# Ledger of designs, part 128: peptides against a protein of PDB entry 3V4O

Target 1, 234 residues: chain A of PDB entry 3V4O
Amino acid sequence: DQPLAKDKVALLIGNMNYREHPKLKAPLVDVYELTNLLRQLDFKVVSLLDLTEYEMRNAVDEFLLLLDKGVYGLLYYAGHGYENFGNSFMVPVDAPNPYRSENCLCVQNILKLMQEKETGLNVFLLDMCRKRNDYDDTIPILDALKVTANIVFGYATCQGAEAFEIQHSGLANGIFMKFLKDRLLEDKKITVLLDEVAEDMGKCHLTKGKQALEIRSSLSEKRALTDPIQGTEY

## One batch from the design tools (peptide; made by RFdiffusion4, then SolubleMPNN)

Design b2_p20_8_s2 (from b2_p20_8, 15 letters changed)
Fold by OpenDDE base, seed 4:
Structure b2_p20_8_s2 (fold): chain B 234 residues (1-234), chain A 20 residues (1-20)
Amino acid sequence: as target 1 above (234 residues)
Amino acid sequence: AAAEAAARAAAEAAKQLQAR
C-alpha cells in the first residue's frame, strides 16, 4: 500500500553571481550535493546556476512540461529572495536594485501551474530569505488553489526572517542544506523528514534565534521522496 | 584544547554568516 510516483522530477536553481546584489557562495555546493542525493532517489534532476529572469522562467516552463498526473515534482531554490503577503519570490541574477515582483518568479504561481498537471506530490524547498521587500508595493491577487492535499513547503527560515550561508573560502553549505542533506535519503513522510531537519537545525548555535526551518504542508498521504516509481523494479 | 579550537572556529564562522 506504499504510495507510488508515476515519475520523479526535480528542478534545482542556485543563484550566486548577482549583478546588482551581494554575491553568494554556498548555492553552488548546495545544488551539487542535492543533485547527487536526489539522483540516488531516482529523481530526474535538472540543476542550473546563475539564471537570469528569462532563463529562470524558461527553466520553470520546461520543468512543468515534465510534470504529469502522479508525478512527483520538487523545486529547490537557493539564492536571494523575499516574501510579501505570503507570496515567495525568487530573485534572478539580473534583477535590478531594488527588485520588484515583476522582476522575480512567484513560487505560488508555479504551484498553481503544477496543480494543473495533477501531480502526485509538490515539494518546494526554498533556501532564501523571507523578509518583506519594502520596495515592492505590489499586492498579488491570485486565483484560488485547488484542493489537492499534496503540497509541502520547506522554508529554510521562518516568516520575516533570513536564511544564512557561511562565507567560507572552501566548500560550505548553506545552513538549511547542511542539515537537510543528512536526512534526505531517509524513507519517511516528507513532512516528518523536514520536521527532524528542523530539530537538527535548531541545535545550530550559529543561527539560533536568527533562522528556523518552517514547514507548511497540506499532505494527506504518506508520501516520501523514497517512494518508488510505478512500473519499475524495486 | 580541542574544545577551545572548536569554539574559536565557531566564532569565526559566525562572523562569516551572510543572509540570502
Scores: peptide ipSAE 0.444, ipTM 0.802, DockQ to the pose 0.430; fails the geometry check
Fold by OpenDDE base, seed 2:
Structure b2_p20_8_s2 (fold): chain B 234 residues (1-234), chain A 20 residues (1-20)
Amino acid sequence: as target 1 above (234 residues)
Amino acid sequence: AAAEAAARAAAEAAKQLQAR
């Protein structure tokens, strides 16, 4: 009855020190906190900061090599981003101004590659803006996805909206991670967990009417980040 | 006065948000 993962692997990317774009601060803390939590959940975690386009692509390639049939894959990204026509783009620190799709990593392309690995669960936590990039007029033609019914997107914000972080002199989380970290260890279906995070975030007066969590999923099984790894005692 | 203070606090807090 309990779903099992063959393994659990996470790639966490936090981009802050952009060359041609406003610098961010919270991704450092967000990645750090999420790393600690995912390790408690027995994820193999690769955490990287301030990646160039080349480095991001390499990191994704290496992440994909760790995926296999039944493996839980989680990708977290904190940084600048945009969404065009339902496609999410993560912005490397060396992206030009303005950036375009060819300068960025398309999340949906990564999902396609994850599906080829026959993963047990694909979780994307995208802690970035989802506003339209008017400087990118490319209509991406993406390969058709398989029907795997194991996909969960946790968007830090709604379509066309912004995701925020709090700029303090000290260390602070982004808005999404502020609430996510309090629930991440709960033994609940990942979509249920994210729904609770959405409610918690909805109570934040700072971002009311500006940022709201969106969950997009086709998850047909009761899979949780707490699911045990096959061959291990639980 | 309390409403004005709350409005100012909210406005100041909003200035602390950075969009990603």
Scores: peptide ipSAE 0.444, ipTM 0.801, DockQ to the pose 0.484; fails the geometry check
Fold by OpenDDE base, seed 1:
Structure b2_p20_8_s2 (fold): chain B 234 residues (1-234), chain A 20 residues (1-20)
Amino acid sequence: as target 1 above (234 residues)
Amino acid sequence: AAAEAAARAAAEAAKQLQAR
C-alpha cells in the first residue's frame, strides 16, 4: 500500500541580518523557493526570517504543536550554524560574539521533541556550517532518542566543513538549495532524492573539495515528500 | 582561451563564496 501521511508540516527559518556576525543574503531566496515547492507538495509551511533566539524557540514550539502521530515534519534552516560533538546548533540573529550553545537552538533537542509526537517522518535540512565552535566546549546533556526509524538529516556540508552561498547583488541561492530545488518535487524516497542532489552538488566546481552534502538516515520505510495526505483525493 | 576564461570566472566566483 502507498504510504500515507496524516498531515505534512514544514518550518522554514532563514537568518541573514545578524547583529554580531557576518550578514548573509541567500537565506531569503532559499526560504522563498523552498516554500513554494513544499506548498506544491501540500505541505503546510511556516516560513520565517531573521529570528531572535526567543522568536526561534517560539517558532519551534508552534511547529511542534502542529505535529502529531503520522504527521510528516520538515525543518529547514538557512543561516549561521556550528556542530560540536555531533550536535547541530542553529544561530539566532541576536546571538552574541562569540556565541555558545546556550545562545543557540540544538537540533537534536528538537528531534527529541518531534519523536514524542510520534511523527511519521522527521526531515532536517540544515543549510549551515558544521565547523567546530572553539569558543564552546560544553557537551550538551541529551536524553536518549527513541528508535523510530523515520529520521533523515540532509546536511548541506560534511562534518567539520562549511556550507556556502554566493554573494551576488541579485537573487541567488545557497549552494545546497541551488541543487535541492531542482529535484525536490520528484516522487522518490527522500534519501534517494537527497543522494541525487549530492551527486549534482558534487559536480559543482566552485565548491568541489569544500562542500559536500551528507545524508544521515535511520529511515526504514519508503517515505517521500510526495506521499499523499490521508483522507485526500488523489 | 576558453579554459582560461572559465578558470578566471570560477576564481572570481570563488571569491564571492561566503560561509554560513
Scores: peptide ipSAE 0.437, ipTM 0.799, DockQ to the pose 0.451; fails the geometry check
Fold by OpenDDE base, seed 5:
Structure b2_p20_8_s2 (fold): chain B 234 residues (1-234), chain A 20 residues (1-20)
Amino acid sequence: as target 1 above (234 residues)
Amino acid sequence: AAAEAAARAAAEAAKQLQAR
């Protein structure tokens, strides 16, 4: 049977105007372009820019309220971030310097909450660095994840590495979004789609040896972003 | 000449990379 989504919901966050950290530029364009693409795929899209810790937590809470059994959930983040002990942390614009885990949003905690909603698919697109934050030695004790076999992580870079954007005299994408946007509308299993994006990005001479897409998935069924919403005629 | 121009363009583009 062709997989059907009860609904499709996406939260897109782009943080650029950091108070205590280097400012970014590309997240504006990345979020805008991804919004347009996901809307073509019939996602309900909430797109937000330059969120404080409080605003990010509220946005995630509101996003979770839209999730339910069989709903496809997608979270995209573009901004500063880090990874400690396999846990991904998104950095709000009001985070102190240096930032710690208590100042940031843990992606794995969001995943846990999404699993409680019994979602049909959980996709995380993390367009941030994955370097160790040496100023944070906290080992988070996370609740055990359920075995839902419906999880896909698309990391803009590999473990311990950086994700980049191009600071040209104008609006440009981050490296990850530059390649992702060209394939996002393809009717393919999401892991296959991301694998093709990884190959395309691998041809980029600017970031060869510096940035590489990593796919982490537990997806036991063929699920695509193009999957139809149940009860809708296409 | 084309290779040098490409190398200079790549080096200039590399200076414009910002880590997230």
Scores: peptide ipSAE 0.439, ipTM 0.800, DockQ to the pose 0.443; fails the geometry check

Design b2_p20_8_s3 (from b2_p20_8, 11 letters changed)
Fold by OpenDDE base, seed 2:
Structure b2_p20_8_s3 (fold): chain B 234 residues (1-234), chain A 20 residues (1-20)
Amino acid sequence: as target 1 above (234 residues)
Amino acid sequence: EEEELEEELEKLESKVLTPR
């Protein structure tokens, strides 16, 4: 039985031109390529670059407005980030140095809000570092998540580790997107797809011992990014 | 040969990896 999506919506954020932090290069290419791929999968895609805290929060709010019961929601982020106590924080381009959680967007908070929309699938692709931010000792008290069994996290790197990009004079992907783009269009359960990406990445000598894809999921149904939208012919 | 070259290039590129 083929699962159906009510709709498919994606928000892609690439932050690279930071004011008080090292500038990045790959997020531009990563967002661009992912945008094209997701559009081929009939996602409604909003792609944004170099967002301030205010702009990021607004973008997330607008993204949430597009979500509804049965809708597939995908959030991709490429930029600086950190992870404290299992919570992922996306860093806006205007974040101070050092930044704290109050300056950043907590992914788990976004997940909670997505759950309230009764989405059919929640996918987070976090192409950022997951190192502890020692300048922020705040322990976030988050609301309990619902048991929706429709959550997939694809972390570009493992806990406590960094995500890398190649410093190239030309256009180049980050490590995660380099491998993700080759499989993203495959008609497979999203967790299976990401597992294959993880294996592909694991063969890369550049990042052995430095970066590995982590999949965290609670997905009880065979949901794929290729799932057709309800009411459409396929 | 192509595979070997790719591996060598990857090794060289490892020196230019930058964290996000």
Scores: peptide ipSAE 0.341, ipTM 0.716, DockQ to the pose 0.384
Fold by OpenDDE base, seed 4:
Structure b2_p20_8_s3 (fold): chain B 234 residues (1-234), chain A 20 residues (1-20)
Amino acid sequence: as target 1 above (234 residues)
Amino acid sequence: EEEELEEELEKLESKVLTPR
């Protein structure tokens, strides 16, 4: 007996053409490939590229409007980012140099709002660096999260480390997406799936000692991205 | 065979590893 999703909604953001920071190469392809895969899994996918702070906040707001009780929500972000005091920050393309938390979107705040929607599953795939931003010592005051036991974080890298891109034949992929895309369609509990991706990534000689997938989860049910949508036949 | 191909790709791609 497998869980059912009331609906499945994903927001994919790829930021690469930064105004005041180094440009990235892979987010375009990463978002494209992930979009195609998630659509095969019957996700309603909104994919956006090169968002300003204003646009990112609007996109998140619209994403939240699509969430409701029992809905699977997935947020993927590829771009610059940082982590301060356990909080993950996504950097908009128009962020100043240096950027501060007030210029960025806090993932944990988004999670809080998702919990208020009583979602069936909250998945965050953060394909960004997790290094400390030394230019911002602000400690965010966040509301306490509820105990919903339906949260999965897939970090492309470990705490304090960088996420990398590789380029082959004119195309670039993030290291995380390189391995994630090969397993994403598997009918497995999402944490198990990500664990296998972590092992695959761990075999890559290029990123040994530089990048490792981290899974942070509180998931008490065997929920998979392949879970059928309620009322649909497969 | 797959492992061999992956190793060769890694060798080629090692030159283009860039951080985000």
Scores: peptide ipSAE 0.351, ipTM 0.724, DockQ to the pose 0.304
Fold by OpenDDE base, seed 3:
Structure b2_p20_8_s3 (fold): chain B 234 residues (1-234), chain A 20 residues (1-20)
Amino acid sequence: as target 1 above (234 residues)
Amino acid sequence: EEEELEEELEKLESKVLTPR
């Protein structure tokens, strides 16, 4: 039996022009290419670049308003980030140096809110570093998560490691998107798809020993990004 | 050889690899 989505909604954020941190380049290309691919998969896509803390929070709020029971939700983030105590933090472009959790958006908090919407699938693609931020000693107290068995995390890198991009004279993808884009349209369970991306990335000599894809999932159904939307066909 | 060209490209790219 083919799984169906009530709708498919994606929020893509690419932060590059940081005020107090090194500027990035690849998020522009990464967001652009991912936008085109997800639209081919009939996602409603909101793509935003260089968001302040206020703008990021507003974008997430608007994204959540588009979610409902059975809806597929996908959040992609490319930019600076860190991971403390298993919690992932996305860094806005106006974050201070050093940044703290109060300046950033916690992905797990977003997940909690997505669960409240009773979504059909929650996919997080985090194209950021996962190193510990030693300047932030805050231990966040998060609300307990429900057992929804519809969660997939695709981390561009391993715990405590960095995600990379190429500083080319021209436009170039980050390492994660370089491989993800080649398989994203495949009709496969999302965890299987990401596993294949991980293998492709593992063959790259550039990032051996430096960056590897990590998949964290609790997905009890064969859900794919290619799953059709319930109702009238387009 | 396509594989050779890809390898050369990777070598060049490794010099400009930067963390996010």
Scores: peptide ipSAE 0.347, ipTM 0.725, DockQ to the pose 0.378
Fold by OpenDDE base, seed 5:
Structure b2_p20_8_s3 (fold): chain B 234 residues (1-234), chain A 20 residues (1-20)
Amino acid sequence: as target 1 above (234 residues)
Amino acid sequence: EEEELEEELEKLESKVLTPR
């Protein structure tokens, strides 16, 4: 049977103009291109740039309100980030230097909240560094996740590594989006699609030994971003 | 010699990348 989504909703966040940290350049382009692609896939897309902690939390809250049983939820983040003890933290533009977990948004906490909505699919595309933050020794106590078997993480880089942007005089993508954009519209299981992106990235001499896509998934069904929305005629 | 050239190219290419 063809998998069906009740709806498809995406929140895209690109943080560039940090107050206390180096400014980034690519998130604007990355968010723009991903927005166009996801809209072609009939996603309802909310794209936001340069969010403070307060704004990021509000955006996530509003995003969660759009989720319901059977809805496909996708969260994309491009900006500064870190990973401590297997937990991913997105850094708002007003985060202090150094930042700590209390200043950031924990992705795994968002996942927990998404699971409560009984979504059909939860996709996280994290286009940020995954290096350990030595200034934060906090061990987050997270609620246990449910066994929903509908979770996909696409990390732009491997554990403990950095995600990169291309330095160009003009508009340029981050490395992850450079490869993702070429395959995102393919009618394939999302994990298969990301695996192909990983191979494409792996063939690039520019990022060899520096950045590699990591896929972490618990997906027991064939779900694709191209899955039709229930009740819609195409 | 080919390996050295590849390493130099990789080093040059790495200068085009900035971490997030």
Scores: peptide ipSAE 0.350, ipTM 0.719, DockQ to the pose 0.427

Design b2_p20_8_s4 (from b2_p20_8, 11 letters changed)
Fold by OpenDDE base, seed 5:
Structure b2_p20_8_s4 (fold): chain B 234 residues (1-234), chain A 20 residues (1-20)
Amino acid sequence: as target 1 above (234 residues)
Amino acid sequence: EEEEEEEEKRKEEAKVLQPR
């Protein structure tokens, strides 16, 4: 049977105008371009910029309300972030300096909640740094994840490394989105698509030895972002 | 000339890399 999604829903967050941290520029363009691409793929897309902790939590809650059995869920985040002990933390624009896990949103917690919705596919595209936050020694006790075999992480960079954007005089993409956007519409298994993006990024001389895409997946079935929505006559 | 322009562009772009 052709893989069918009950629905396709995406939440895109781009944080740039931090109060206590360096300002970013590329998330604006990254979110805009990704929004247009995902809409062409018939995703219901919610795109938000410069979210406070409260607003980010609300956005995630609203996103989760749109998820149900067989729904494809995609979360994209561009902004400051860190990784402690395999847990990814997205940093809100109002986060203090230094920030801690209590000030941030844990991606693995969101994944747990998505699994409870019995989604058909869970895709996380994390366009953030993955360096250890030395100011946060907290080890989150996370609920055990289910074995759903429908999870894909696309990390813009490898463990302990940074994700970059180009601060040119004009609007430019982050490094990850620069390559992702060229392949996103391809009818390929999402892990295969990301692997090709990884190879393309690997040829970039600007970030060679500094940034590399990491794919972490447990996807036992062929699932693509191009998969049709059930009941839609195309 | 195109290779030199691309190399200069790469050098300029490298100077403006900002970590996220």
Scores: peptide ipSAE 0.428, ipTM 0.780, DockQ to the pose 0.414; fails the geometry check
Fold by OpenDDE base, seed 1:
Structure b2_p20_8_s4 (fold): chain B 234 residues (1-234), chain A 20 residues (1-20)
Amino acid sequence: as target 1 above (234 residues)
Amino acid sequence: EEEEEEEEKRKEEAKVLQPR
């Protein structure tokens, strides 16, 4: 039986106008283009820019309310971020300098909450740096994740590395989105799609040896972003 | 000379990339 999604919901966050950190430019374009593509894939898309900690937490809460059994959930984040001990942290625009885990949103905590909703698929596209934050010595004690075999992480970069955006006078994407957008509509298993994006990105001379896509997956079934929503006739 | 050109190229490339 072809896998069917009960629904498809995406939350896209692009943070650029940081108060205490360098401003970014590409997340605006990245979120816009990804929004358009995901809507073509019949995702319910909530796209937000320049969120404070409070607003980000609220957005995640609202996103979680849309998730239920069999729903495909996708979270995209473009902005400042860091990774400590395998935990990914998204940095709100009002985060202090230096920021700490208490000021940021932990992606793994969001994943736990998504698992509680018994989602059909959980996709995280993290278009942020993965360098360690040396100012945060907190070792988060995370609850053990359930074995749901439906999780896919697409990291824009490798562990301990940086994700980049292109500085042009005009509108430009981040490196990850530049390549992701060209393949996102393909009817392929999401891990296969991301693998192809990784190969395309690997040909980019600008980021060779600096940025590489990492795929982390426990997905044991063939699931694609193109999967039809249950009850919809195409 | 080739190493200097590669380093200069890397420096120029670094100018067009901003880390997130």
Scores: peptide ipSAE 0.437, ipTM 0.785, DockQ to the pose 0.484
Fold by OpenDDE base, seed 2:
Structure b2_p20_8_s4 (fold): chain B 234 residues (1-234), chain A 20 residues (1-20)
Amino acid sequence: as target 1 above (234 residues)
Amino acid sequence: EEEEEEEEKRKEEAKVLQPR
């Protein structure tokens, strides 16, 4: 039987105009293109750019309010980030230099809150670096995650590595989005889709040996972003 | 020579990459 979503909701955040960190360019394009694609997949999409810590936290809170039992939740983030002790941190545009975990949003905390909503699917697409932040040795005390078997992480890069964007005079995507956008509409299990994106990205000469997509999944069902919304006549 | 050209090409291409 075709899996059904109660609803499909996405929060897309692109941070590029950092106050105390190098400015990025691609998040604008990445968020724009992903917004259009997810709308074609009948996602309710909230797309935001250049969020402060306060605004990011509020956006996540509002996103969580849209989640409920059986809802597909997707969080995409493009910007500066880091990973410490297996925890992913999204960096707001007003983060100090150096930033610490207290200045950033922990993705795993968001996941915990999403699990409490009894969502049908939790997808995280993290288009950020995963290098350790040596200025922050804090080990976040995270609550134990539930075994919901509905979680997919698509990391734009592998642990300890960087995610890149192309700095051309023109508009260009980040490396991850460059390949993701070509497959996102495919009616495939989300982990299979991401695996194909990983293979495509692996052919990119520019990032060979520098960036590789990592998929972390505990998804026990064949769920796809193309799954229809319950009660919608297709 | 081909390996050096590929490495130079990779270095030039790397200038186009910005880490996030």
Scores: peptide ipSAE 0.440, ipTM 0.788, DockQ to the pose 0.478; fails the geometry check
Fold by OpenDDE base, seed 4:
Structure b2_p20_8_s4 (fold): chain B 234 residues (1-234), chain A 20 residues (1-20)
Amino acid sequence: as target 1 above (234 residues)
Amino acid sequence: EEEEEEEEKRKEEAKVLQPR
């Protein structure tokens, strides 16, 4: 009795060429590889690079329009980010230095909007740092989340810690994507899959004691990224 | 000894890590 998705939609954002912050390199490769994998899983994938605040907000709005009852929604972000008071903030490429909450996109706000769509599954893969932003003292007042039991967060790192990428002359992944890509196609409950990725990443000597995958979930059903779309032959 | 060697190796290789 396998769960079915009404549809599967993913938004992938990779920010690298920051105007006022250190430039990154790996998000290009991370987004590219994840795009190919998710397409093999029959996701409708929108992949975007180097988005301004305006463009990021528009991309999220368009993504939300594709969500509906029973749809699987996946948001992947690779770039600069921070976490204040349990809220995750994605940093646009045109963010000022220092950036504040008003300049960034709050992931929990996106989750709230996804819940309104009555999605079948909400997956957030946040490949960014989770350090406190000392230049932002704002405590956002968020609407209470509904109890939907269909939420999975895969954080590339622990609360208060950094997420890393490897700086090579050639193409290289971020640490999280390096391990995620090897397991993403496995037919397993998404939380089980991420747990295995966490174990694999835990063996990486480069980031031992510096970066560890965190899974935060409320998922009452055995849902996988491999779940077939309703009405398709499988 | 093995822990110390691993830590030294990690320290040298960490030079290629960039935080996001």
Scores: peptide ipSAE 0.430, ipTM 0.780, DockQ to the pose 0.428; fails the geometry check

